# Designs tried in a protein design run: peptides against a protein of PDB entry 6EJA. Part 171

Target 1, 276 residues: chain A of PDB entry 6EJA
Amino acid sequence: VEYMPANPVRIAFVLVVHGRASRQLQRMFKAIYHKDHFYYIHVDKRSNYLHRQVLQVSRQYSNVRVTPWRMATIWGGASLLSTYLQSMRDLLEMTDWPWDFFINLSAADYPIRTNDQLVAFLSRYRDMNFLKSHGRDNARFIRKQGLDRLFLECDAHMWRLGDRRIPEGIAVDGGSDWFLLNRRFVEYVTFSTDDLVTKMKQFYSYTLLPAESFFHTVLENSPHCDTMVDNNLRITNWNRKLGCKCQYKHIVDWCGCSPNDFKPQDFHRFQQTARP

## One batch from the design tools (peptide; made by RFdiffusion4, then SolubleMPNN)

Design b2_p27_1_s3 (from b2_p27_1, 10 letters changed)
Fold by OpenDDE base, seed 5:
Structure b2_p27_1_s3 (fold): chain B 276 residues (1-276), chain A 27 residues (1-27)
Amino acid sequence: as target 1 above (276 residues)
Amino acid sequence: FFASSSGGEGFGPLEDFEERYEAILAE
């Protein structure tokens, strides 16, 4: 039914998970699992029960691996970006896993299209990177995100240390921390020694919610800038009246928002969603 | 292709939260 590409892309799914929702994760994993893709799972350092469960899964499937390193990540923490960057390096060093796309997921994500549809789409646009921008005033974005503020992750807290300047000549952008990146761009981010990548890695190591902006900013200022598609192929349930309660003030010295959970009754809407 | 219910976005500094909450939501 779906067009089958001659050279279908293979996907590295990076799952960053925490807590005790092993059943939920199992259900999601089964929904996205395919023998032709690769699954690299990071379990929070504090989630030992979940780690044991995930290890069991990894032993059952040859294309599922668990990170040998584990970080204690917090909401908005710089360590989340570190997790992604390290996982990217690991995946590039796995020569036996010829993946073409990097896709990050959490246990709270769920597929709304078939694998065939996803593969067909990405195979057609294999040279593109899919990042969703905020779509509003960039200065406002910078202010709201606190990109002009210096943060330090320490003792499971994001400490605001003071003000900072955004490096000159850099066009800062950002939005969703969910993205689809092609291998070529991931290689660039991982191995480039140019001034852009070097400075941005340093800059974002002291940034709140760095994954929402790092890859956008690096891509748009890089030689790969023309490969950006302003679409992350995700649906997020935003209700800011409910999700913006500064609920993370005990973790970060900043106010933030979170999207709302989807309910089973919400999934009917996904059937009506058009393909990008 | 995926429905996501995790993540977040910046809202503003803590010291301005009470004063700016309504204004920010109106944006």
Scores: peptide ipSAE 0.391, ipTM 0.807, DockQ to the pose 0.726
Fold by OpenDDE base, seed 4:
Structure b2_p27_1_s3 (fold): chain B 276 residues (1-276), chain A 27 residues (1-27)
Amino acid sequence: as target 1 above (276 residues)
Amino acid sequence: FFASSSGGEGFGPLEDFEERYEAILAE
């Protein structure tokens, strides 16, 4: 439902980008840019050309900043979660940026609703967190994701070291690594010293594709569990027959899948579809 | 509100990939 909010939410967009697709990123950035939001951009350590381009953008807009630190992330790497966690801490320490929601994006993402629609929706549900679960057998999810396996990221590779146990008393969940989190929950994840957050940070530092499960698991086992909405407000183009080819075996000691690219025609279609 | 074409998911161990491929796709 769209309405004019009296106190509109302000969004911290965290962009994790890599490669040389500067034009694509610029187009996406222009599509999501608004003066009332904040943009914090992490460029892969290896993507120096893109980093230079992003720095130029950050100098033109006061509400755009680039991470002073840069990680070399790999597909499925634990370092991606580290990137998000560090960016969350940075954003919370930026007292001059009063953001209400955290939204992660990549250069391969694109908005399919207007800013007004997004702000209206999030302003109405400002106390909720939006994560999408896998929606199937949880045991199967654990097996497929390798959550019961120990991984170590080293030398741009995810090494499978052996088996491990999932901590007792923890209800593991997961699905998409694209989410919308409110500031209150991000504060909890960043600064809580309780056993849940402490152990889960440790556990997921040795996990394959950790961002697909960490925030789900922490939220659902936390005092904030009632704020969970099983909807990440994203459309992902999945064709597993085409995308599941074990194509990452050279990077990770595991078989994985990737979503398919959208065609330009798809975006026009999606803009006309019903809202989640 | 957003369309995403990046990311991924786990499929299974390397050692039994070929054996499980068809079964996993049928899930």
Scores: peptide ipSAE 0.407, ipTM 0.816, DockQ to the pose 0.729
Fold by OpenDDE base, seed 1:
Structure b2_p27_1_s3 (fold): chain B 276 residues (1-276), chain A 27 residues (1-27)
Amino acid sequence: as target 1 above (276 residues)
Amino acid sequence: FFASSSGGEGFGPLEDFEERYEAILAE
């Protein structure tokens, strides 16, 4: 018997999309669409065709909106964090959208559980935040991520400017840039004026791959630290031998990795999704 | 609840690519 929540959570899905994969996005959208949720879609500034397609969708559904602003995001760019932060602010200012959870998705994501299962789970753990940590040596993580390096996004490139120090008294953490955040924490990140949020926003504005670490770090050092669950409820197809080829050196002054596309032979892994 | 095939992670500085790549393969 599946748990049916008395007060089901409503989800704000933030879709950050780019390119020309409108058909893929449409399929994914249909798979995750529900009338009780909200969909806020950011289309890369350079993806005009996709923007037109998404606008058409938004006109058909009252719970689908497109960001009136658009950023030109690059892999690893600080602008991606800006995109999320601005979208969070927008969503909080939409008083007609009473969402409880923030979930970020791309056009390359796909649900592997039903909406009912997702809602039931999040309704049970509505006070928690779901972020996946790297699960390894933190010093190594800092080095690999370049968190001790200063980066500047300019002209569609992440420039490495030099070295920097990690702020004292801050426990830096990170991992996946895919997460599920409750509204309370999003409110804190958006509107808090404490030193933690203020300093971290500044710090991460010069950070490579900031979305992989910002929310983890802020949460773990915040009064909301006890709400962290080390699970982002995502499965990624990591094959670092194939995905770590420094393929982004033309975009960023750093080497990075990307997960690989799932193949039919990988489908069995979907059944291994761990729950808190 | 979701399968994700996008995103990434930091690997290391460009000047250390060869050394770091070998380290990744050794994991």
Scores: peptide ipSAE 0.384, ipTM 0.797, DockQ to the pose 0.799
Fold by OpenDDE base, seed 3:
Structure b2_p27_1_s3 (fold): chain B 276 residues (1-276), chain A 27 residues (1-27)
Amino acid sequence: as target 1 above (276 residues)
Amino acid sequence: FFASSSGGEGFGPLEDFEERYEAILAE
């Protein structure tokens, strides 16, 4: 018997998609679609074919919208954070969409629990924010992420400009750029004029892989710090032997790793996923 | 609740590629 909440949360799914994987996106979309949720889709500026396909979907469903603005996002680019921040603002300005949670997804994501399970869980923990930390040495994380380096995004490239200092008094954290954020925290990030939010927006606008650290850092240093749950409710297929090749050297003078696709033999990992 | 095959992590500057590559694989 599953718990049925009296006031079930409604979710704003933000889909950041690129490329030509229309069929994959369609499959994923169908898997997560529900009439009570909202879907806000950003298509990369360069992905015109995909944009046309997504527009067709948005015309078929009243709770699906496509961003009127489009960014050319690159791996590790600051523009990804800008995409999320702008989408958050847009969603807050959509008064006809009373969403309670913000969940970001890509075309390479897939649900491994039912909608009812997700809604029940989030309804129970509606005051929490779900971000996953790296769980290792923070100094090492800073070095590996290049948080102590200054980057400028320009012409589909991240230019490493030099060294910089981490702001004093700020506890920097990060990990996964996949998260679940409640509306209250999104409102804070979007509209707060305090020094923390203001300085962090500035700081992370010159940061490599900013989405992997911005929300963690802001949350943990904010008045909402007690709402953090160190679990993003995601599983990721890491195989560093396959995923770490400095394959993005054409974008930035920095090396990174990417997760790999799941295979049928990885199914056991879905079943053994621990719940918070 | 979701499985993802996208995302990433940094592991160091390109000039330290060989050293960093071996280090990250050892993790």
Scores: peptide ipSAE 0.403, ipTM 0.801, DockQ to the pose 0.767; fails the geometry check

Design b2_p27_1_s4 (from b2_p27_1, 10 letters changed)
Fold by OpenDDE base, seed 4:
Structure b2_p27_1_s4 (fold): chain B 276 residues (1-276), chain A 27 residues (1-27)
Amino acid sequence: as target 1 above (276 residues)
Amino acid sequence: FFASSSGGEGFGPLEDFEKRREEILAE
C-alpha cells in the first residue's frame, strides 16, 4: 500500500559493476536515479573502460560518487564481501550523505516498482532489515555453499584449503546476496567490536560466496535479530537447468549456479505481479 | 522492487559434480 510518508527514507545505492556494459548500466542508473538518494559505485579493478564512463556520470551529479579504491572481484570471491564492508564504512563516514537504507545492485539489476513505491514501503518499515533466506534444509545449504570448507582468495582464484568447523553457538543462515539494510544495522556491522562481528568477519574472509551468508548470519545472531524480514524485495530469474553448468571450475574447484537474464517483456510482467 | 540476473549459489565440490549431476539439475 502506498502512502505519503512524512519523513521519507533516503537510500544509499551501492552499485558493484564490471565489464563493458556501459549502456546497460546507464539505462539502469537512469531508472533508479533520484535527487534525494545517494549512489556509491564500485567498478571492478579490471574494468577501466567502464570506470571512465562511471566517472563521467559522477561528475554530473553531486549525489553520485565512485569508490577511490577498486577491487578485482571474482565469482564467489571473499573480496566481494570486503567490497561491501568497505563501502559501508565509507558511506557511514560521509556525514554529508544522510542515508537511511543500504541497497546493493549490479548492472544486471533493474527496478520493477517506482521510486515512490519503494520509498513509501521502506519508510513504513524503516526499522527492518530485508534479507532472503534459502528457505530449505540449512544443513544442505551449508554443504552446498561449502561453509564448512576453508577458502583462500589469491590470484583471481579461490583455493580450497580444507575443512573447517562452523563456530559453536552461531546459527548460520543465508540465501540471496541481494539485500536492503537499515543504517542502524550497517553501523553495527561496521563499528561493533563484539565477539560475533569480529569472529564472523574473520570467518567469512575465508568463505566462498560470503555475501550470501554473512549478513544473514550476523543479523540473526545479533541484538538486532528481531528486525529481520525474510524478503529481499527482489525477483531473480532462476533456471537451474540453464544456470548450473559448473562454469566456475576455472575459479574454484567448487560447482555453482547463476541466475539467468530477464527478457525485456518480463519486466512488464513483473510490474503486474503481487507485491512482496 | 528489483529484478536481478546476477549472483549465484554453490551446489557442491567439483569432484562430486558428475556424480550428482542429475540430482543438481532436478532441483
Scores: peptide ipSAE 0.414, ipTM 0.851, DockQ to the pose 0.774
Fold by OpenDDE base, seed 3:
Structure b2_p27_1_s4 (fold): chain B 276 residues (1-276), chain A 27 residues (1-27)
Amino acid sequence: as target 1 above (276 residues)
Amino acid sequence: FFASSSGGEGFGPLEDFEKRREEILAE
């Protein structure tokens, strides 16, 4: 018997999209669209064609909105975190959208479970936050991510300025920049004036790949720390030989990796995974 | 619940990668 919640959660999907993949986005959007959820779409400032297409979609559905502001996001840029934080604020100020969960997606994402399954699961765990940690040595993570380095985003480039210290007393963590956050935690991140949130916002505004660590770190050091689930309910196709080419050297003098596209033969992993 | 082909992770400074590419990729 499928669990049918009495008060099903409503989801705010935040789509951060760029490029010219309109067809792919449309397919993904149709796959995740439901009348009871909300869709807030940020289109990269440079992606005007895509923006026009997304605007057309937003006019057709009352529960789809496009950010009136647009950022030029770059790989590893602090602006990505700013995008999420601003979208969170916007969503909280939209009193006509009573969402319960925040889920970020890109045009390269695709649902592998039904909406009913997702809603049932999140309704059961509505008080939890789903973030995936790196699961390895934290010192290595800090070093590889460059968290002990100061970066400045300017003119579509991340400038490495030098070394910095990790704030004392803060347990830094991170991993995937894909997550599911409940409204309560989003409210905390958005409106809290405590020292933790204030300092972390400042710290991560000069951080490379900030979205991979900010929410983890804030959550784990906050009064909401007991709500963390080390599972972001995502699967990614990692092949470091293919994905680690230092392909972002034009953006920053720092090397990174990207996951690979899924192939049809990878479909079995969607079915065999024990992950929710 | 979702499959993603986007995102990333930090790997290290460029100068280290250029000097130690094979070693780093073996991690």
Scores: peptide ipSAE 0.417, ipTM 0.849, DockQ to the pose 0.746
Fold by OpenDDE base, seed 1:
Structure b2_p27_1_s4 (fold): chain B 276 residues (1-276), chain A 27 residues (1-27)
Amino acid sequence: as target 1 above (276 residues)
Amino acid sequence: FFASSSGGEGFGPLEDFEKRREEILAE
């Protein structure tokens, strides 16, 4: 018998989607949809077809909304962090949506556990934040991510402008840009005026792949640091031999990698995932 | 709880990749 929490958490799913994969998104949406959760969908500014499709979905469900603003995001762009931060602010201002957790997803994501399992788990650990760190040498991480480099997003390109220093007294961390954040931490990130949040927002506005490091860094240096769980509850199909080809060199002045799509033969791996 | 097939990671500067592609990929 699966455990049913007395006070189940409610989740704000933030979907950042682009392209024309409407059917794929629809399948994923149906797989994660529940009446007790909330779905806030950002469609890339350039994806008008998908936007129209998503709007149709939002009209059918009261707990589905589409961002009235739309960003033109690029791979590795600072605008992705802006998208998340603005979405967080919007969600906090929606007083009619009492969500407890923030979960970001793309159209390429898919649930591998049931909603009941997810809710039960998060209800048990409702005071925790789930962020996956790189788990290796931090100096190497900084170098590989280009955190010591200054980037500017302009004209659908991430321009490398030069070198910069990591802020003093800040323990920089990062890893996956997929995470689960509790409302309390999201409130802190959104409304705090302390030096940490202010400086990090500024710093990461000129950062490549900012979502992979911003929330980690802010959390670990904040009064909420003890709430971190080094697990994002995600499985990512990394094959660096296939995914690391500097395929984004025309978009960003840096070399990056992407995970690979899962194949049916990979599904057995989902059953082997340990829970934190 | 979720399988993700999107996102990315930093690999290094372009000049390093072009110079040391095989070495970097072996890391």
Scores: peptide ipSAE 0.411, ipTM 0.843, DockQ to the pose 0.749
Fold by OpenDDE base, seed 2:
Structure b2_p27_1_s4 (fold): chain B 276 residues (1-276), chain A 27 residues (1-27)
Amino acid sequence: as target 1 above (276 residues)
Amino acid sequence: FFASSSGGEGFGPLEDFEKRREEILAE
């Protein structure tokens, strides 16, 4: 019944994990594991227990590796983008891992489709990049995200230093920091020396929640702009009444929101078809 | 294809939130 592609895509799953939820991570890992894919895991520098657990997993599977470098990331920190960018470079330098797609996940993520369905879908759209935009007023997005503000990550805090200008001639966009990127675009982001990539890397190194906007902005202003699909193939449980309490004011000089955990009652939402 | 329960979004300056806290929470 399921379409079997002649040349199925192979996925590099980048897992950025922290805390002590080793059992949860293990369950999620087992749910997404396949011998034809690749798993590159970054464990927060402070999560030594989890790191030890993940190392054990990496020793058991040849297609699982752990980043030799580890960052101490905070909510909304610019270092999260650095983590992704460095992971992308590492993955591209791993010539023995011929991956076609980059998919980022956390320990709180879980697959809601089969591997066959995912592979079939991505194989059909192997030349596309899947990023979800906010889909509303872009000016409001900029204001809410603080993209016109300069932030510095230091001492486990995002310091708001002042105002800044959005680069002229750049169409800034963003939304979800969960995405699926094809290898071609990742190569561009990693190795391009053009003004766009260079300036955006610099710009977003001082940005709050940079992963929610960097890849969108770079893609839409790049020669690869026609490859964007406004769908990240993710379901995120938003309840802003519960998730928007400015609860991060102790670590960032900005107010933010977080999605909520799924409840059994939310299962009906998983039945939605994920298509471009 | 995936359900995600992590991440976040920017909401606004701290000073603005405090001023409009009740309105924001009523959304």
Scores: peptide ipSAE 0.407, ipTM 0.837, DockQ to the pose 0.794

Design b2_p27_2_s1 (from b2_p27_2, 11 letters changed)
Fold by OpenDDE base, seed 2:
Structure b2_p27_2_s1 (fold): chain B 276 residues (1-276), chain A 27 residues (1-27)
Amino acid sequence: as target 1 above (276 residues)
Amino acid sequence: DLAAQAAAVSAPLREAALAESEALLKE
């Protein structure tokens, strides 16, 4: 028998989507949808067809909304962080959506297990934040992530402008760009005016793959540092056969890797007990 | 100090969360 918490957490799922894969998004949505949660979807500014499709979905469900603003995002782009940050602000301003956790989703990284298990777990640990660290040498992480390099997102490209210094007194960390953040920490990131948040927002606006490091770094250096749990409860779909190549050099002046999207047959990993 | 007190209170909960999360991933 699955444990049912007396005060179950409600989740704000944030999806950042692009391209023409409307069917894929539809399948993913069906797999993760639950009436007790909230879904906030950002569609790339250039993906008008997809935007129309997503709008249609949002009109069918009261707990699904689409961002009224749209960014032109690219792989590894700094604008992705801006998208998350603005989404967080929006979600905090939605007083009719009493969410407890922020969870970002993609087709390449899904929450594990069933909705009931996830909710039960998060309900027990609602004051924690879940971010998975890289688990390797931090200096190597900085180098490989290019955190000591300055990037500029312009014309659908991440331009490497030169070297930069990591702010003094900051313990940099990072790893997965898929995380589970509680509302309290999201409020801190959104509304705090302290030097940490202010400086990190500025710093990461010129960072490659900022979501892989921003929230880790902010959390660990913040008054909320004691709430970090080094796990993100995700299954990432890596294809080892593909390996890592500089396949994005046409987009980014850096080499990186991306996981593969989950296929419909993989959706059983996240099951819903009840769907309206 | 307050930071130490907060850490002391949160540490068991954090460790429990980590342990359970890892267990969930292994299942």
Scores: peptide ipSAE 0.429, ipTM 0.786, DockQ to the pose 0.015; fails the geometry check
Fold by OpenDDE base, seed 4:
Structure b2_p27_2_s1 (fold): chain B 276 residues (1-276), chain A 27 residues (1-27)
Amino acid sequence: as target 1 above (276 residues)
Amino acid sequence: DLAAQAAAVSAPLREAALAESEALLKE
């Protein structure tokens, strides 16, 4: 039985896109677009063609906006977190966009099921935050993620500078960099001046793949810790042979796995349905 | 302990959310 929410949540989808894959973006956009949600798109500073294409889309839909600022992001770069954080701030300042959830999207990780199901679910659990944890030994996670290493993003490269210590008293966690965060928590992350948020923002500014751990860690150590749900409602396309290689060694002084991009046929797993 | 109390109150809802989310992931 499908739950019909009386006050359905509205979602702010944040898309961080780069390259020339305008067609792919268009397909994804069509797959996820709904008039009741909001779409905030960041286009890599170096992707001017894509930026032009996205601008065209944004002009056609009142609930689609493009970031006026653009960052040059790299795989694993700390700048990705900055992109999310700034996007969150922007979205909170958009008083005409009453969104309830923040959801980031890429071609590699899609929300599951239908819009109606997603909205119904989130409406029922609107006070929860959905982050998928790594599900393994945390110490191992720290090592494999390089959280105990200091990285510097410079010249389109993540330089490993040396070792560092995890801040005392902080329980580090992480996993998927795709999450669903409620507005309240986003507000906390954006505007809180407490020691936790301050220190974590600093810590993760020198972190490899910070989005995979920052929000997990902040949430679990925050007054909102009881709102975490260990699931991100995503379908991740994994092919170990393709996804688990040191393909970005030239960009990052680290090696790890990454999810594979979805094929067009995979987009059918998330179907947008028109609802009143 | 206020934190513990809050956690206790939210636990059923959180667990329900987790269970349902996992169910949704099953195809």
Scores: peptide ipSAE 0.444, ipTM 0.790, DockQ to the pose 0.016
Fold by OpenDDE base, seed 5:
Structure b2_p27_2_s1 (fold): chain B 276 residues (1-276), chain A 27 residues (1-27)
Amino acid sequence: as target 1 above (276 residues)
Amino acid sequence: DLAAQAAAVSAPLREAALAESEALLKE
């Protein structure tokens, strides 16, 4: 018998999808759908067929919405962070959706075992944020992630412009780009005008795979730092399906595994090249 | 704009959350 919370949390699931595999998305949606949660879906600007299919789904369920704006995102691109940030703002402005947690999902990424277990757990720890760190040498992480490099996303490509310095006084961290964030922290990230949030939004707008590090870094350097739990509650992330292999298929599945498994030769998979 | 303030969270509670999360993943 699972723990039954008196005030169960409600979850806003954010899906960022791309491609033409509508049947695959439908299977995933059926697997994760619950009437008590909310689903906000962004479809890549270039995926019109998929967009039409997702719109059909959203019309059938009152707790499913599609972003009215659409970005052309690429794997590893800084635009992914923009997508999450804008989605967060939208979700905070939806007064008719009383969500407590923000969770991003992909087709190959599912939360812990059952909905009941997830809700029970998050209800017990509703003031926590769940981000999985790389768990190794941080200096090596910075180098491998290219955080000391300046990138520009343009024309569906990440251009390496040169070297840069980590902002002074900031402790950089990161790991999985799959996370569970409580509403309070999302509000902070979205609306705070403090120096930390402002600088980090600017810094990560020129970062490769920003979602693997932005929220970790902001959280750990913020007044909310004591709310971090070093786990993202993902079962299918690295342990069962994709492992630490990053891939870009019909449905966009962002690399949520530890960045320390990243090899230099994998930079080609990030659509990265030197500036012409 | 909203200004979020950090909630006070005890270290024991955070550690408990971590322990339980790890247990759930290992089952």
Scores: peptide ipSAE 0.420, ipTM 0.752, DockQ to the pose 0.016; fails the geometry check
Fold by OpenDDE base, seed 3:
Structure b2_p27_2_s1 (fold): chain B 276 residues (1-276), chain A 27 residues (1-27)
Amino acid sequence: as target 1 above (276 residues)
Amino acid sequence: DLAAQAAAVSAPLREAALAESEALLKE
């Protein structure tokens, strides 16, 4: 039995969902739901059926809300970062939801084993931020991510406009777009008007796959740099058989890889202490 | 104070968090 902390952290789970993957969402929701946490769900503007379903769920649970705004997002789109940033602002303005950590989730990954273990761990290290870095040559990462390229999201496509330079004095980093951020850092990202946050928000508004690098880069160049832990406390499903093809070339002027959604047979579900 | 929070984090604590997090991910 996991130790129960005196002041357990409460988590704001942010889900960005699209399409008609209602079953996947339902599975994930059941796996991660706990009465002590909060769930904020953004449904793609084009996914009306899914939106209706999610609204039904939100009406059944007081700790589940749906974003009143909806963005049309695409793979690799800069709008994904905008979605996270706006969600962060919303969550900070929800005074009735005293969350301590921001965690984004999709059907492609699940957090560590049990809710109790996760809560105990985060309660012990509540001042830390958890982001997984690429662990490779940074120059290669920049090239592969296209960080030295300027992109524009328009008409459901990421258009490559040309080359750009990395801002001077900024140590760029990145890796997984799945992270665990403490409330204090989220507050900093949301409300700070310093040069770092301002420049990075601008820079990443023209960035491909911005969520894989924005928070890493901001954190490492911020006064909160010492709070970074190089782990995102989750398991991501990478299907080796699928390989890396330019499957998104039709919507992005770039080639990349994405993790695969978990199937029931792929991994056991996140263990919760309380059923929905 | 955000700056104070950042300053309170020590390398040993961060390393402990990393080590423990890695252990939690292992079966």
Scores: peptide ipSAE 0.441, ipTM 0.782, DockQ to the pose 0.016

